# Peptides against a protein of PDB entry 6FRK, part 22

Target 1, 411 residues: chain A of PDB entry 6FRK
Amino acid sequence: NEEVLNAMLKEVCTALLEADVNIKLVKQLRENVKSAIDLEEMASGLNKRKMIQHAVFKELVKLVDPGVKAWTPTKGKQNVIMFVGLQGSGKTTTCSKLAYYYQRKGWKTCLICADTFRAGAFDQLKQNATKARIPFYGSYTEMDPVIIASEGVEKFKNENFEIIIVDTSGRHKQEDSLFEEMLQVANAIQPDNIVYVMDASIGQACEAQAKAFKDKVDVASVIVTKLDGHAKGGGALSAVAATKSPIIFIGTGEHIDDFEPFKTQPFISKLLGMGDIEGLIDKVNELKLDDNEALIEKLKHGQFTLRDMYEQFQNIMKMGPFSQILGMIPGFGTDFMSKGNEQESMARLKKLMTIMDSMNDQELDSTDGAKVFSKQPGRIQRVARGSGVSTRDVQELLTQYTKFAQMVKKM

## One batch from the design tools (peptide; made by RFdiffusion4, then SolubleMPNN)

Design b1_p9_7_s2 (from b1_p9_7, 6 letters changed)
Fold by OpenDDE base, seed 5:
Structure b1_p9_7_s2 (fold): chain B 411 residues (1-411), chain A 9 residues (1-9)
Amino acid sequence: as target 1 above (411 residues)
Amino acid sequence: LPFLLELLS
C-alpha cells in the first residue's frame, strides 16, 4: 500500500516538475498530499487513485490561493495601477489588455509609458492604445521614468480617469538600476496596486524573479502571460508563493481580447491536464446555445459521446476566438494550437467533423464510441471510406475522443 | 496534459 502510494506520488511529482512547478513546492505538496491521504484512507474505502487526485488538486488550489483578497478598483475613484516585470514578460502588451478589459466594462481608462530604456516602447504602447481607442501618455524626449509617470498620473487624475495604468521599464536581467528606478516610480506615483507580470514559459526561474520584484516593491497582484504557448503554468504557483499575491488575470494569446480574469479551479484543472471544462461550460453558457443545458448535464454525469464532441466542435466553430476555446478542451491544449495558426486548427477541426459526419447514430451516441469501433474494426474502414480519409485518421480521432471521454468521466 | 492526468489517475 505505501509503496504504491509512493510510486503514484513520484509520478505526480515528476509530472508537476515537467509542468514547471518549483522543486520546493513539489516537495511540500508531496508531503501535504501524503499526510492528507493517510488521514482520508483511514476514513474511507475510496479508490486510492481518486483520493490522490483529489488531494493533489486540493493542495494545488491552496498553492494558488495566497489567502489575500485581490485588489479591485473603486468606481468613481482614481485608481493607479503600476506594472512591473522583466523585458519579454508581455508586460507592455498586458497593460493594453488590462486597459481594454476595463474600458469594455465602462471604466474611464488610460495608459502611461514610463519605459525609457526600451527603444520604441512608447511607439508600441501608442500603437496598441490607438487601436483600442485608449488615451495614452508618454515622452520621446524625457528619459526620467519618474518625471513621465508623475506627469502622466497628474494629467489623467486632473481629467478624472478611473483606471490609470503605468508601464515601467523591463530589463533583460535583474539589474540593480532597474529596481531603483522601479522603486523611485512607485514612491513618486503612490500606486493603489502594483502588478507583477510573469511569463509562464520561464519555468523554474519564476520563484527567484518574483521574489526579486517583491523584495523591492510591494507587489499586490500577479498576471501570468503566454499560457497559450508551451508553458504549462506551473511557474504561476512559484510567483504566488514568492509574492504572496493573487493571480488576477491571465494572458492566453497575442490579441487584445486574449485576456481573462483568473479562475483557480479551471487553472488547476488545466495544469493537471483535466482541461478547463468549467470555463468551457461558462463560455458555452454565455453563448446561449439552445442545447447547452443538455450537454452540461451530460458532462456533469461523466457522459461524453462522439455526438457531444461533434456538437462541441460546431459550437467552437460558431465562437469567434477559436484559440481560447481549443485551449479549454481537454487534449486540445497548447499542443493542438502550437503547431499551426488558427486557420490550421479550424481545418483540423473541420476534418474531424467530416470524419464524424460519416459515422452512424449508434457510433455517435455510444457512451464508449471507441469501444464500438474496437469491437468491429470494419466500422473504421467504413467511416474512413465515407469521409475520404485514412483508417489512421479515424483512429487518431477515436484516440482523441477516448482521451476526452476519460477526462469527462474523471470530472 | 492528458499525460499528467494519466499519471494522476
Scores: peptide ipSAE 0.000, ipTM 0.386, DockQ to the pose 0.022
Fold by OpenDDE base, seed 3:
Structure b1_p9_7_s2 (fold): chain B 411 residues (1-411), chain A 9 residues (1-9)
Amino acid sequence: as target 1 above (411 residues)
Amino acid sequence: LPFLLELLS
């Protein structure tokens, strides 16, 4: 029994190391799992694999929980949020994502660019802020980030903004000059929260980086970025361990909406390759796809029309990047669709919808749409002409519809 | 969800 446990723990430890989990944390996890598993209960015929998986899951949850309550903004107050982190961490993009997140929740939000080091930092922030309709402040002439941050914070406090986000310079590496600049900015603006932004793709460097920031500035929150890539997220455990600060949000792509509140259970499930069913359910619920209930009811009756397929394509398009959706499904890795394939898949769906826009109500609402077209082939030619596509493209759509309708009948 | 997967594959 102990030999089997040690073999299984070796496999888990290898997988965690391959997921960029720090070697010290993996060792500690192994010891904690060994201490938590009753070998006598394992002898009683319980699924040894499930017990080990549960013990590993429970200990990973503890590693991501610093035991500190996350800071939350207070309604009707001016909340100053300072961002810190290296250049290329996604810090500037994350500032815009966080501002947009609070704006969508009805908070009066603004952005300050206190990055005087990077050429075009203010232009990038201005572009992102303008697209999201977020008020912004910065300077093209002032070179002192303390002055810019102080003036911007004062301005937006006087204008009764509730969420005031300050983006700082990141540099390419850990430098004493960067940390002194961050301390000067923090002392001047007195932020209610300091957010460390970490790139998950840096792997084993996450611990050393996170520690270097925490040793110099009072990091109170962590945001992990680039969790849509090949980064397995093990570096997030290192960030929590080093900063003793909660992860508050994660960045899951390049779009402004590719940003979500951190949830421990879904994150650990995804890290273990178990998928994120809860996050998928939450994302589907957040989309307020009101028409999903009516569709689920039709599907239960084995009815599926071309209109129902059109509505499904609209729903899929509202869900955003398909890689994120697929990456939430158990057994579908992020590699199933390369980033190039997402745009192509969206373009394909949009093409299919354009074909259906040329169909009439009789064709769209028929419970046997394929049979309507097969009985009168002239309909295919009409739809093809109306949508500017080939008759083959219409036939391919009808073939897809037929496959779906057959699946619905088997449900 | 299985439908979505088959559309995306």
Scores: peptide ipSAE 0.010, ipTM 0.517, DockQ to the pose 0.163
Fold by OpenDDE base, seed 4:
Parts: sequence; structure tokens; C-alpha cells
Structure b1_p9_7_s2 (fold): chain B 411 residues (1-411), chain A 9 residues (1-9)
Amino acid sequence: as target 1 above (411 residues)
Amino acid sequence: LPFLLELLS
């Protein structure tokens, strides 16, 4: 039993390291999971794998919880939010995303560009802010970020703005001059929240980077960006551990809408490849897609057909940013995100729909579509010929359907 | 997807 546990934990540890989880955190998690698993309960239990997965999930949830309540803006007050982070972290884009998020929620929101170091920083912020109809402040002539930040904060306080976001200079390296500038800006504007923006794709460097910022500036919140890329977000755990600050939001793409409040359970589920079912419900509820009450009723009864899958693909195609939506679907996200951009993912979905268009009503409406095809392999060849694809492509579709149908039966 | 999600909730 201990050898089996150690083998399974080794696989989990490898997968977490491949997800950019810091090696020290992976070691601690391994020890904590070993201590949380009763070997006697595991010996009597039919489902050792489920027990280990549950223990791993619980310990990952603890790693993203700093034990500190996230700062939240107070309605009807002037909330100053200062952004800090390296150049290329997505800081400037994230300022605009956060401003847009609060604006859509009915907050009086504005942006200040206190980046005097980067040529065109103010033009970029102005372009993003104008596109989103967010009020902005900055200077083309003032070189002191302290003056710009102070004047901008004072202006927007006097105009009764509720959310005042200050973007600061980001450099390519951790330089003492950058940290001194950030401290001077922070001292001048007295922010209610300091947000550290981190790129999830920097992998094992997340801990050292996050620590360097926290040691110089009182970081109270973390935003993790580029979670749409190859980064599985394991660096987020390192940021929480180093800053002792909660993740408040995540950036999930380049669009202004590619931004969501951080939720611990969905994030850990996605990190483990379990999918983000809650976040997908929330996103679809935001999209006001047609009430598919009929499919809810079927899935409550553990019924899922190839037709139901086809209808879901049509709904996904209506939702727009396809990469994010697919990344939230259990068992679909990994295969679609690994192989291409949003256009390639859309082309792949259209290909799957074209395969299903060559299926008959008996195949589409069967509660066990995979079994219909497995009992009569000639159906796979017919569908493959009808859709102009390989028999392998049809088998891959049926494998995906089987994963979904098994998930629905376990609900 | 909302539908798969409402069923998974």
C-alpha cells in the first residue's frame, strides 16, 4: 500500500512540476498528503485513486489560501488601486481589464498612467481606455511618476471616482531604482490596495519575482496573467506563498473581457485538469445564452447523447472567445489548447460538428452513442466517409463523447 | 456549456 501511494504521489508531483508548481511547494504538498491519508482507510477503500485526488485537491486549496481576506473596494468611497509588476507581466493590460470589470458593475472607474519610463505607455493606456470608454489621466511632458500619480489621484478623487487605478513603470529586471520609484509613488498616493501582476508563464521564477516585489512594496493582492497559454497556473501558488497575499483576479487572454474574479475551487480543478465547471456556468450565465432547460433535465437524469454534445458545440461557437470556453470544459480543454490558437480550435470544433452531421438519428439520440458505434464498427467507416475524415477522427470524437457521458453519469 | 455546468453544479 505504501509503495502504491508513493508511486501515485510521484505521478502527481511530476504533473504539478509540469504545471509550474514550485519544487518546494510540491515537496510540502507530498508530505502533507502523506500525513492526511490514513493508510488503514486506504486499505479498506475501493477507490485509492479518488482518496489521493481528494487529499491532493484539499492541500492545493490550502496552498492558494494565504489565510488573509482579499481586499475589496467599498462602494461610495474613493478606492485607490496601485499596480506593480515587471514589463511583459500584462500589468498595463490588466489595469484596463480591472477598470472595465468595475465599470461594467456600475462603479465610477478611472485609469492613471504613471509609467514615464516606457515610450508610448500613455498612448497605449489612452488607446485601451478610450476603446473601453474609461476616463484616464497621464502626461506627455511630466517625467516624475510621483507627480503624475498624485495629480491624477487628486483629480479623480475630486470628481468622486470610486475606483482609481494607477499603472506604474515596469522594467525587464528587478532594479533598485524601480522599487524606489514604486515606494515613492505608493507613499505619495497612499493606495488602499497594491496589486502585484505576475505572468504565469515564467514558471519556477514566480517565487523569486513575487518575493522581490513583496520585500520592497506592501503587496496586498495578486493578479495572475497569461493563463490561456501553456502555463497551467502553478506559478500562482508560488506567488501566494511568497507574497502571503490572495489572488483576486486572473487574466485568461488578450481581450478586455478575458478577465475574471479568482475562485479557488475552479482554479484548482483546472490546474488538475478536472475542468472549471463553475466558471463555465458563470460565463454562460453572463452571455445570456438561450435557456437550455431541456438539456439540464436530461443531464440531471444522467443522459447525454451525441445530439446533446452537438448542441453544446453550437452554443460554444456562439460564445466567442473559444479558447477560454474550451479550457473550462472537463476533458476538452487540454486537447484543444495544446494544439492551436482560437481559430484552430474553432476549425477543430467545426470538424467535429461536420462528423456529427454525417451521423444518423439513432446514433445521435442514443443514450450510449459510443456503444452503438462499438457494437457496429461499420458505422464509424460510414460516418468517416460521409464527413470526409479518417476513421481515427471519428474514434477521437467518440472518445471525447464517452468522457463527457461518463462525467454526466457520475453527477 | 451552461447546461453542462448547471448539471455539474
Scores: peptide ipSAE 0.010, ipTM 0.465, DockQ to the pose 0.032; fails the geometry check
Fold by OpenDDE base, seed 2:
Structure b1_p9_7_s2 (fold): chain B 411 residues (1-411), chain A 9 residues (1-9)
Amino acid sequence: as target 1 above (411 residues)
Amino acid sequence: LPFLLELLS
């Protein structure tokens, strides 16, 4: 039993290391999982794999929880949010994303560019802010970020802004001059929240970077960027561990709306390659697809028909770019997010729908569509002929449906 | 949706 546990834990540890989880955290996780698994319960004939998976999931959730409540802005108050992070972390883009997020939620939001180090920083912020119709402040002539930040914060406080976001200078590496500048700005503006922005794609360097910032600046929140890239997000665990601060948002792409509140369970599910089922349920719910409630209710009852699958394919086709949806699915590599793969995915959905268009109501509305076809193989041949596909293509669809229906029954 | 697309993989 211990050998089997150790073997499974080794596989999980390998997968977590390949997901950019810090080696120390993986070691700690392994120890915590071993301590949390009652070997006696493993002896009782419970599915050892499920127990280990659950224990791993639970311990990963704990690693993402710093035990500190995330700061939240107070409505009707002036909330100053200072951003810190390296150049190339996506900090400036994330400032705009956060501003846009709050603006869309009906907050009076503004942006301050206190980056005097990077040429064109203010122009970039101004461009992003103008596109999003977000008020902004900055200078082309003032070189002291403290002055710019102070003047901007004062201006927007006097104008009764609720969310005042201050973007600061970055550097390509941790430099004492950067941290001194950050401290001077923080001391001058007295931010209600300091947000550290981290690029997830830096892998094992996430710990050292996050620690360097936390050791110098009172980081209270973390935002992880570039989770749409090759990074599996394991660096986020390192950021939480080093900063002892919650992840509040994640950046999931290049667009201003590729930004979402951090959710622990979905993130860990995605990290483990289990899929972001919850985030997709939420995203599906946000789409206000007329039949979503009826579908969710069927899913809660473990009912899923070929018609329900067809309707979902129609809904997916209405959602537009599959890239964001595909990125939420385990086993779809980043290569599947390319524009070429979106068209291919759309074509595949259309093909599946065309197969289902050749099905009858009895086949579509059966709670066990695969069983209907298995009992009468002549149905497969009929559908194949009607849709112009092979009998294999119909069998593949039914196999897919069966896998989905089995997952729905386990929800 | 994620499951449907996972099935499409």
Scores: peptide ipSAE 0.012, ipTM 0.567, DockQ to the pose 0.047

Design b1_p9_7_s3 (from b1_p9_7, 5 letters changed)
Fold by OpenDDE base, seed 1:
Parts: sequence; structure tokens; C-alpha cells
Structure b1_p9_7_s3 (fold): chain B 411 residues (1-411), chain A 9 residues (1-9)
Amino acid sequence: as target 1 above (411 residues)
Amino acid sequence: VEFLLELLS
């Protein structure tokens, strides 16, 4: 039993390291999981794999919980949110995403560009803000970020804005001059929240970067960006551990809508390759697809057919950008999230749909489609021949369907 | 949508 536990924990630890989880956190998690697993309960015939997975999941949930309640803006008040982070972290884009998120929720939102260091920073912010119809402030002539931030905050306070977002200068490195500038800005505007923006794609460097910011600036919230790329999100655990601050939002792409509130359970599920099922449901609900109500009703009853799957593939193909949807899909590797693989991902969906086009109504409309095929293996061969694919391809589709139908039954 | 995610895995 201990050998099996150690082998499974080794696989989990490898997968977490490959997901950019910091080696110290992986070691701690291994020890915590070992301590949380009762080996006697494992001997009693419980599914050892399920128990280990649950223990790993529970310990990962603890690693993303700093034990501090996230700051939330107060409705009808002026909430000043200062953004800090390195250049290239996605800070400026994230300011616009956060402003747009609150604007869509009926908050009076604005943006201030206090980045005087980067040429074209104000033009970039202005462009993003104008596209989203968000009021903005900045200067082409003022070089002191403290003056710009102070004037902008005062202006928008006087105009009764509820969400006042201040984008600050970044640097390529953690420089004392950057931190001094951040402190001067923070002292001048007295922000209600300081948000550290971290690029998840820097992998193992997340800990050192997050620590450097926390040691110099009173970071109260974290936003993790570029979770649409090759970044598997393990750096987020490092950010929480180093900053002792909650992740409040994640950036999941380049679009202004590619921004969501951080949810611990979906994030850990995705990190473990279990997929982001909740985030996918939320995203389908946001698309207001005409047939969503009928599907949601079937899902609530634990009913899911191969036809329902086919209809959902048609919906995905309509949703675009396909890469983000695929990245929410359990076991679609981070490689599906790359723009280069969107065509391949679409081709894979089309292949699956072509396999289902060769199924009959009895197979498509069965609430246990996989069992229909398992009882009569000749059906697999018929479908494979009809769709021009291997019997293996059909079995892979049925395996996928079975996983789904099992999730739907657990809902 | 949850369901679509597991299928693509």
C-alpha cells in the first residue's frame, strides 16, 4: 500500500512540477498528502486512486487559500485600485479587463495611466479604454507618475466614479527605483487595493518575482495572466504562497472578455487535468445559445446522450476563440490553448462529429451510449467503417463520452 | 459546457 501511494504521489508530483508548481510547494504537498491519507482506510477497499486524488485536491485548495478574505469594492463608494507588476506581465491589458468586468456589472469605472516610463503606454491604455467605452485619464507631457495618478484619482473622485483603476509603470527587473515610484504613487493616492499582476508563463520564476513585490509593496490581491498559453497555472500557487494574498481574477486570453473571477475549485481541477467544468458551464451560459436551457435541464436530470454531445460540439465550433474553450476541457493539454493549434483542435472536433454522423439514432439518443456499443462491439466497427476512422478512434470517443456521462450523473 | 471539456480531452 505504501509503495502504491509513493508511486502515485511521484506521478502527481511530476505532473505538478510540469504544471510550474514550485518544488518546495510540491514537497510540502507530498508530505501533507501522506499525513492526510489513512493507510488503514486505504486497506478497507476504498478506491486508492480516488482517495489520493481527493487528498491531493484538498491540499492544493489549501495552497491557493492565503487565509485572507479578498478585498471587494463597495457599491456606491469610490474604490481606488492600484495595479503593480513587471513590464510584460499583462498589467495594462488586465487594468482594461478589470474595468470592463466592473462596467458590465453596472459599476461606474475609469482608468488612469500613471506609466510615464514606457513610451506609448498612455496610447495603449487609451486605445483599450476607448474600445471598451471606459473613461480614462493620463498625460503626454507630465513625467511624474505621482502627479498623474493624484490628478486622475481626484478628477474621477469628483465625478463620482466607483471603480478607479490606476495602471503604474513596470520595469523588466525588480529595481529599487520601481518600488520607490510605486510607494510614492501608493502614498499619494491611498489605494483601497493594490493588485499585483503576474504572468503565469514565467513558470518557476513566479515565486521569486511575487516575493520581490511583496517585500517592497503592500500587495493585497493577485491577478494571474496568460493562463491561455503554455502556462499550466502552477505559478499561481507560488504567487499566493509568496504574497499571502488571494488571487482575485485570472486572465485567460487576449480578448477583453478573457477575464474571470478566480474560483479555487475549478482552477485546481484544471491544474490536475480534471478540466474546468464550472467555467465551461458559465461560459456557455454567457453565450445565450438558444438550446442552452434544454441542455441544462437534461444535465440537471443526469441525462446526457451522444446527440447532446454532438450538439455541444456544434456550439463550441460557433463560440470562438476555440483555444480558450479547449483549455477549459479536461485532458486537453495546454497545447490546445495555443493559437497555432486552434485549427488542429477544430479538426479534432470535426473528426469526432464525423464519427457521430455515422451513428444511428439508437446510439445517439441512448442515455448510456457507451453501454450500447460495449454490448454490441459490431457497432464500433460499423461506425468506424462509416466514418473512415479506426475502431480505436471510435473507442476514444466513447471513452470521452463515458467520462462526461459520469460527470453529469454526479451533478 | 463542462461536458464539452471532457470530450475534447
Scores: peptide ipSAE 0.010, ipTM 0.519, DockQ to the pose 0.081; fails the geometry check
Fold by OpenDDE base, seed 4:
Structure b1_p9_7_s3 (fold): chain B 411 residues (1-411), chain A 9 residues (1-9)
Amino acid sequence: as target 1 above (411 residues)
Amino acid sequence: VEFLLELLS
């Protein structure tokens, strides 16, 4: 039993290291998981793999929780949010995303460009802000970021803005001059929240980078960017550990709406490659689609029918632009998010639904729909003829259904 | 989600 546990933990530790989780955190997690697993319960239990996965999941959830409540803006107050982070972290883009997020929620939101170091920083912010219809402040002539930040904050306070976001200079290297500038800006504007923006793709460098910022400025929140890339976001765990600050949002693409509140459970599920079924369920719940509770309950029981898949396709079609859903789904690159691919993806879903419309209730409501078709191959031909598709198209649908039903049974 | 990906791929 201990050898099997050690082998499985080695695989999990390898996968976490490949997901850019810091080696110290992986070691600590391994020890914590070993201490949390009762070997006697595991000896009696039929599903050793599920117990280990659950223990790993619980310990990862603890690593993402800094034990500090996330700062939230107060409605009807002036909330100053200062952004800090390296150049290329997505900081400037994230300022615009956060501003747009609050604006869409009915907050009076504005942006300040206090980046005097990068040529065209103000033009970039102005372009993004103008596209999103977000009020902005900056200067082409003032070189002191403290003056720009102070004047901008004062202006927007006087205009009763509720969310005042200040973008600061980012450099390619940790320079003392950058940290001094950030501290001077922070002292001048007295931000209610300092947000550290981190690129998830920097891997093992996340800890050292996050620590360097926290040691110089009072980072209270973390935003992780580029979670749509090859990075599984394991560096986010290092950022939380180093800053002792919660992740408040994640950036999931280049679009202004590729931005969501951080949720611990979905993030860890995605990190482990368990699928973001909970995040899908949460988004479906946010869309107030009626039949979500019944589907969640069936999924929890490992039951998944072709009808449940059909209902899920209907729900996805009701969610609107596939781009927002596909961006949540690990493995759809940005190229799949082209308007052409969204229409093709919707056409493909409609085709699959049309195939299922030619199925009978026995086929749709079977807990093993694939076995119903495999036992009576004449059903495939009937469905193919009824839907005007090839027998291959029906077999592909059944193959996909089988893969999903197997995932649901493993949950 | 991975299944939807495989369906849409």
Scores: peptide ipSAE 0.006, ipTM 0.412, DockQ to the pose 0.091; fails the geometry check
Fold by OpenDDE base, seed 5:
Structure b1_p9_7_s3 (fold): chain B 411 residues (1-411), chain A 9 residues (1-9)
Amino acid sequence: as target 1 above (411 residues)
Amino acid sequence: VEFLLELLS
């Protein structure tokens, strides 16, 4: 009993460490989960595995929630948003993504480049802002970020801008000079919100970095970038813990639209390798694809067929930006995107669909399609011949389907 | 991911 629990907790802890969750948070989570299960096992004859899963999920949700309401801009006011973060965190790109997000919502948005340290910072911001049709301010000659930030904020306040985003200098190391410049800029412009931008790929360093920023400036929001890469996002928990600030947005790629409001449940589900089924459902609903209600209802009932998977692949192909959607599908995450470009991912989906086109209605509509094929191996050979693929390719598809169907049953 | 899913399965 206790040995099985301890073994499962050890495995969960290992997986969380491999997801870049801070070792202190993993230890605390292990203790909290153990305490929660010990209490619930006494109360309910429930399957220990489901209890551990639920307890882990619940404690991760608590680690992402700082208990502080996220700052939101006020319509018809001048809202000054200062960005802070290391060089290479995606800070400058994220400034443009946030400005574009608010602009698309009908906010009067602008960008200020107060990065005087990085050569070409202003040119990069200007290029991004111009492509997005976002007004911008900066200098090629002024070297004091306080002057640039103050002048830019004053200019855009006088022009009645509602969202005024200030990008600051990043450094490669935690240099005292960077933190003093950030503090001087913050004191001069008095931002309504300070956003810490964190790269999800920095792993165990997230806590110390996030803390160093919070100790110098009043960080009130976190944005996590590069969640489309190999980063599992566990560093985000460290940033929330260190800053005591909510994650407000995530960056999910290189495009200006690869930016979304943070949702706790989908993020934890993805961190645990369950995929972002809720985010997939939301994106599918936003696209008003007529056949989606029936699919969402089946998913809510834990039903997932090979036909439902085929329909999802058709929907993905209709949605265009493949990288974001594939990253939301369980088993198509980081490993599917890391191996190739968007075209290779599309070719792989088309291959999977071609395999499914050779299946019959009994195979496609079975609530356990993999079991139908396992009971009658001759079906695999028929489908392989019909689609011009190997029996191995059909088995790989059925393995992927089984993973998806298991995830949907756990929702 | 698969390992986490197997652990949580």
Scores: peptide ipSAE 0.000, ipTM 0.404, DockQ to the pose 0.022
Fold by OpenDDE base, seed 2:
Structure b1_p9_7_s3 (fold): chain B 411 residues (1-411), chain A 9 residues (1-9)
Amino acid sequence: as target 1 above (411 residues)
Amino acid sequence: VEFLLELLS
């Protein structure tokens, strides 16, 4: 039993390392999982794999939870949010994304560019802010970020802004001068929240980077960027561990709306290649498709038919860019997020729908569609002929449906 | 989501 546990944990540890989870955290997780698994319960014929997966999931959830409640802005108050992070972390774009997020929620939001180091920083912020209709402040002539930040914060406080976001200078390296500048800005403006922006694609360097920022400035929140890239997001665990601060948002693309509140469960599910089922459900709910409530209720009851799957495919096709949805689905590599793969994904969905269009109501409305087809294999041949596909394609659809229906039954 | 991925894989 211990050998089997150790073998399975080795596979999980390998997968986590391949997901850019820090080696120390992976080691700690392995120890915690071993301690959390009752070997006696594993002996009792419980599905050892499920127990280990659950234990791993639970311990990963704990690693993402710093035990500190995320700071939240207070409505009707002036909330100063300072951003810190390396150059290329996506900090400036994330400032705009966060500003836009709050603006869309009816907060009086503004942006301050206190990046005097990077040529064109203010122009970039101004362009982003103007596109989003977000008020902004900065200077082309003032070189002291403390002055710019202080003047900008004072200006927007006097104008009764609720969300005042201050973008600071980044550097390519962890330079003492950068940290001193950040500390001077922080001391001058007295931010209500300091947000560290981290690029998920830096892999194992996430810990060292996050620690360097936390050791110099009072980081209270983390935002992880570039989770749409090849990075599986394991670096986020390192950031939480190093900063002892919650992840509050994630950046999921280049667009201003490619930004979402961090959710622990979906993130860990995605990290493990289990998918963001909750985020998919939430996104499906946000679409206010009239039929979504009925479907969600069916899903909550563990009922899922081929018709329900068909309706979901219709809904997904209505959602527009598959890239965002596919990025929420586990085992589609980032390569599947390319524009070429969106068309291919739509073509695949359309193919599956065409297969289902050749099914009858008994097949579509069965709570166990796969069993209907397994009992009468002639149905597979009928559907295959009707849809112009192979019997294998129909069997693959039914296999997929069965997997989904099994997941729904576990929700 | 896993299912949709497995469906799309």
Scores: peptide ipSAE 0.008, ipTM 0.506, DockQ to the pose 0.044; fails the geometry check

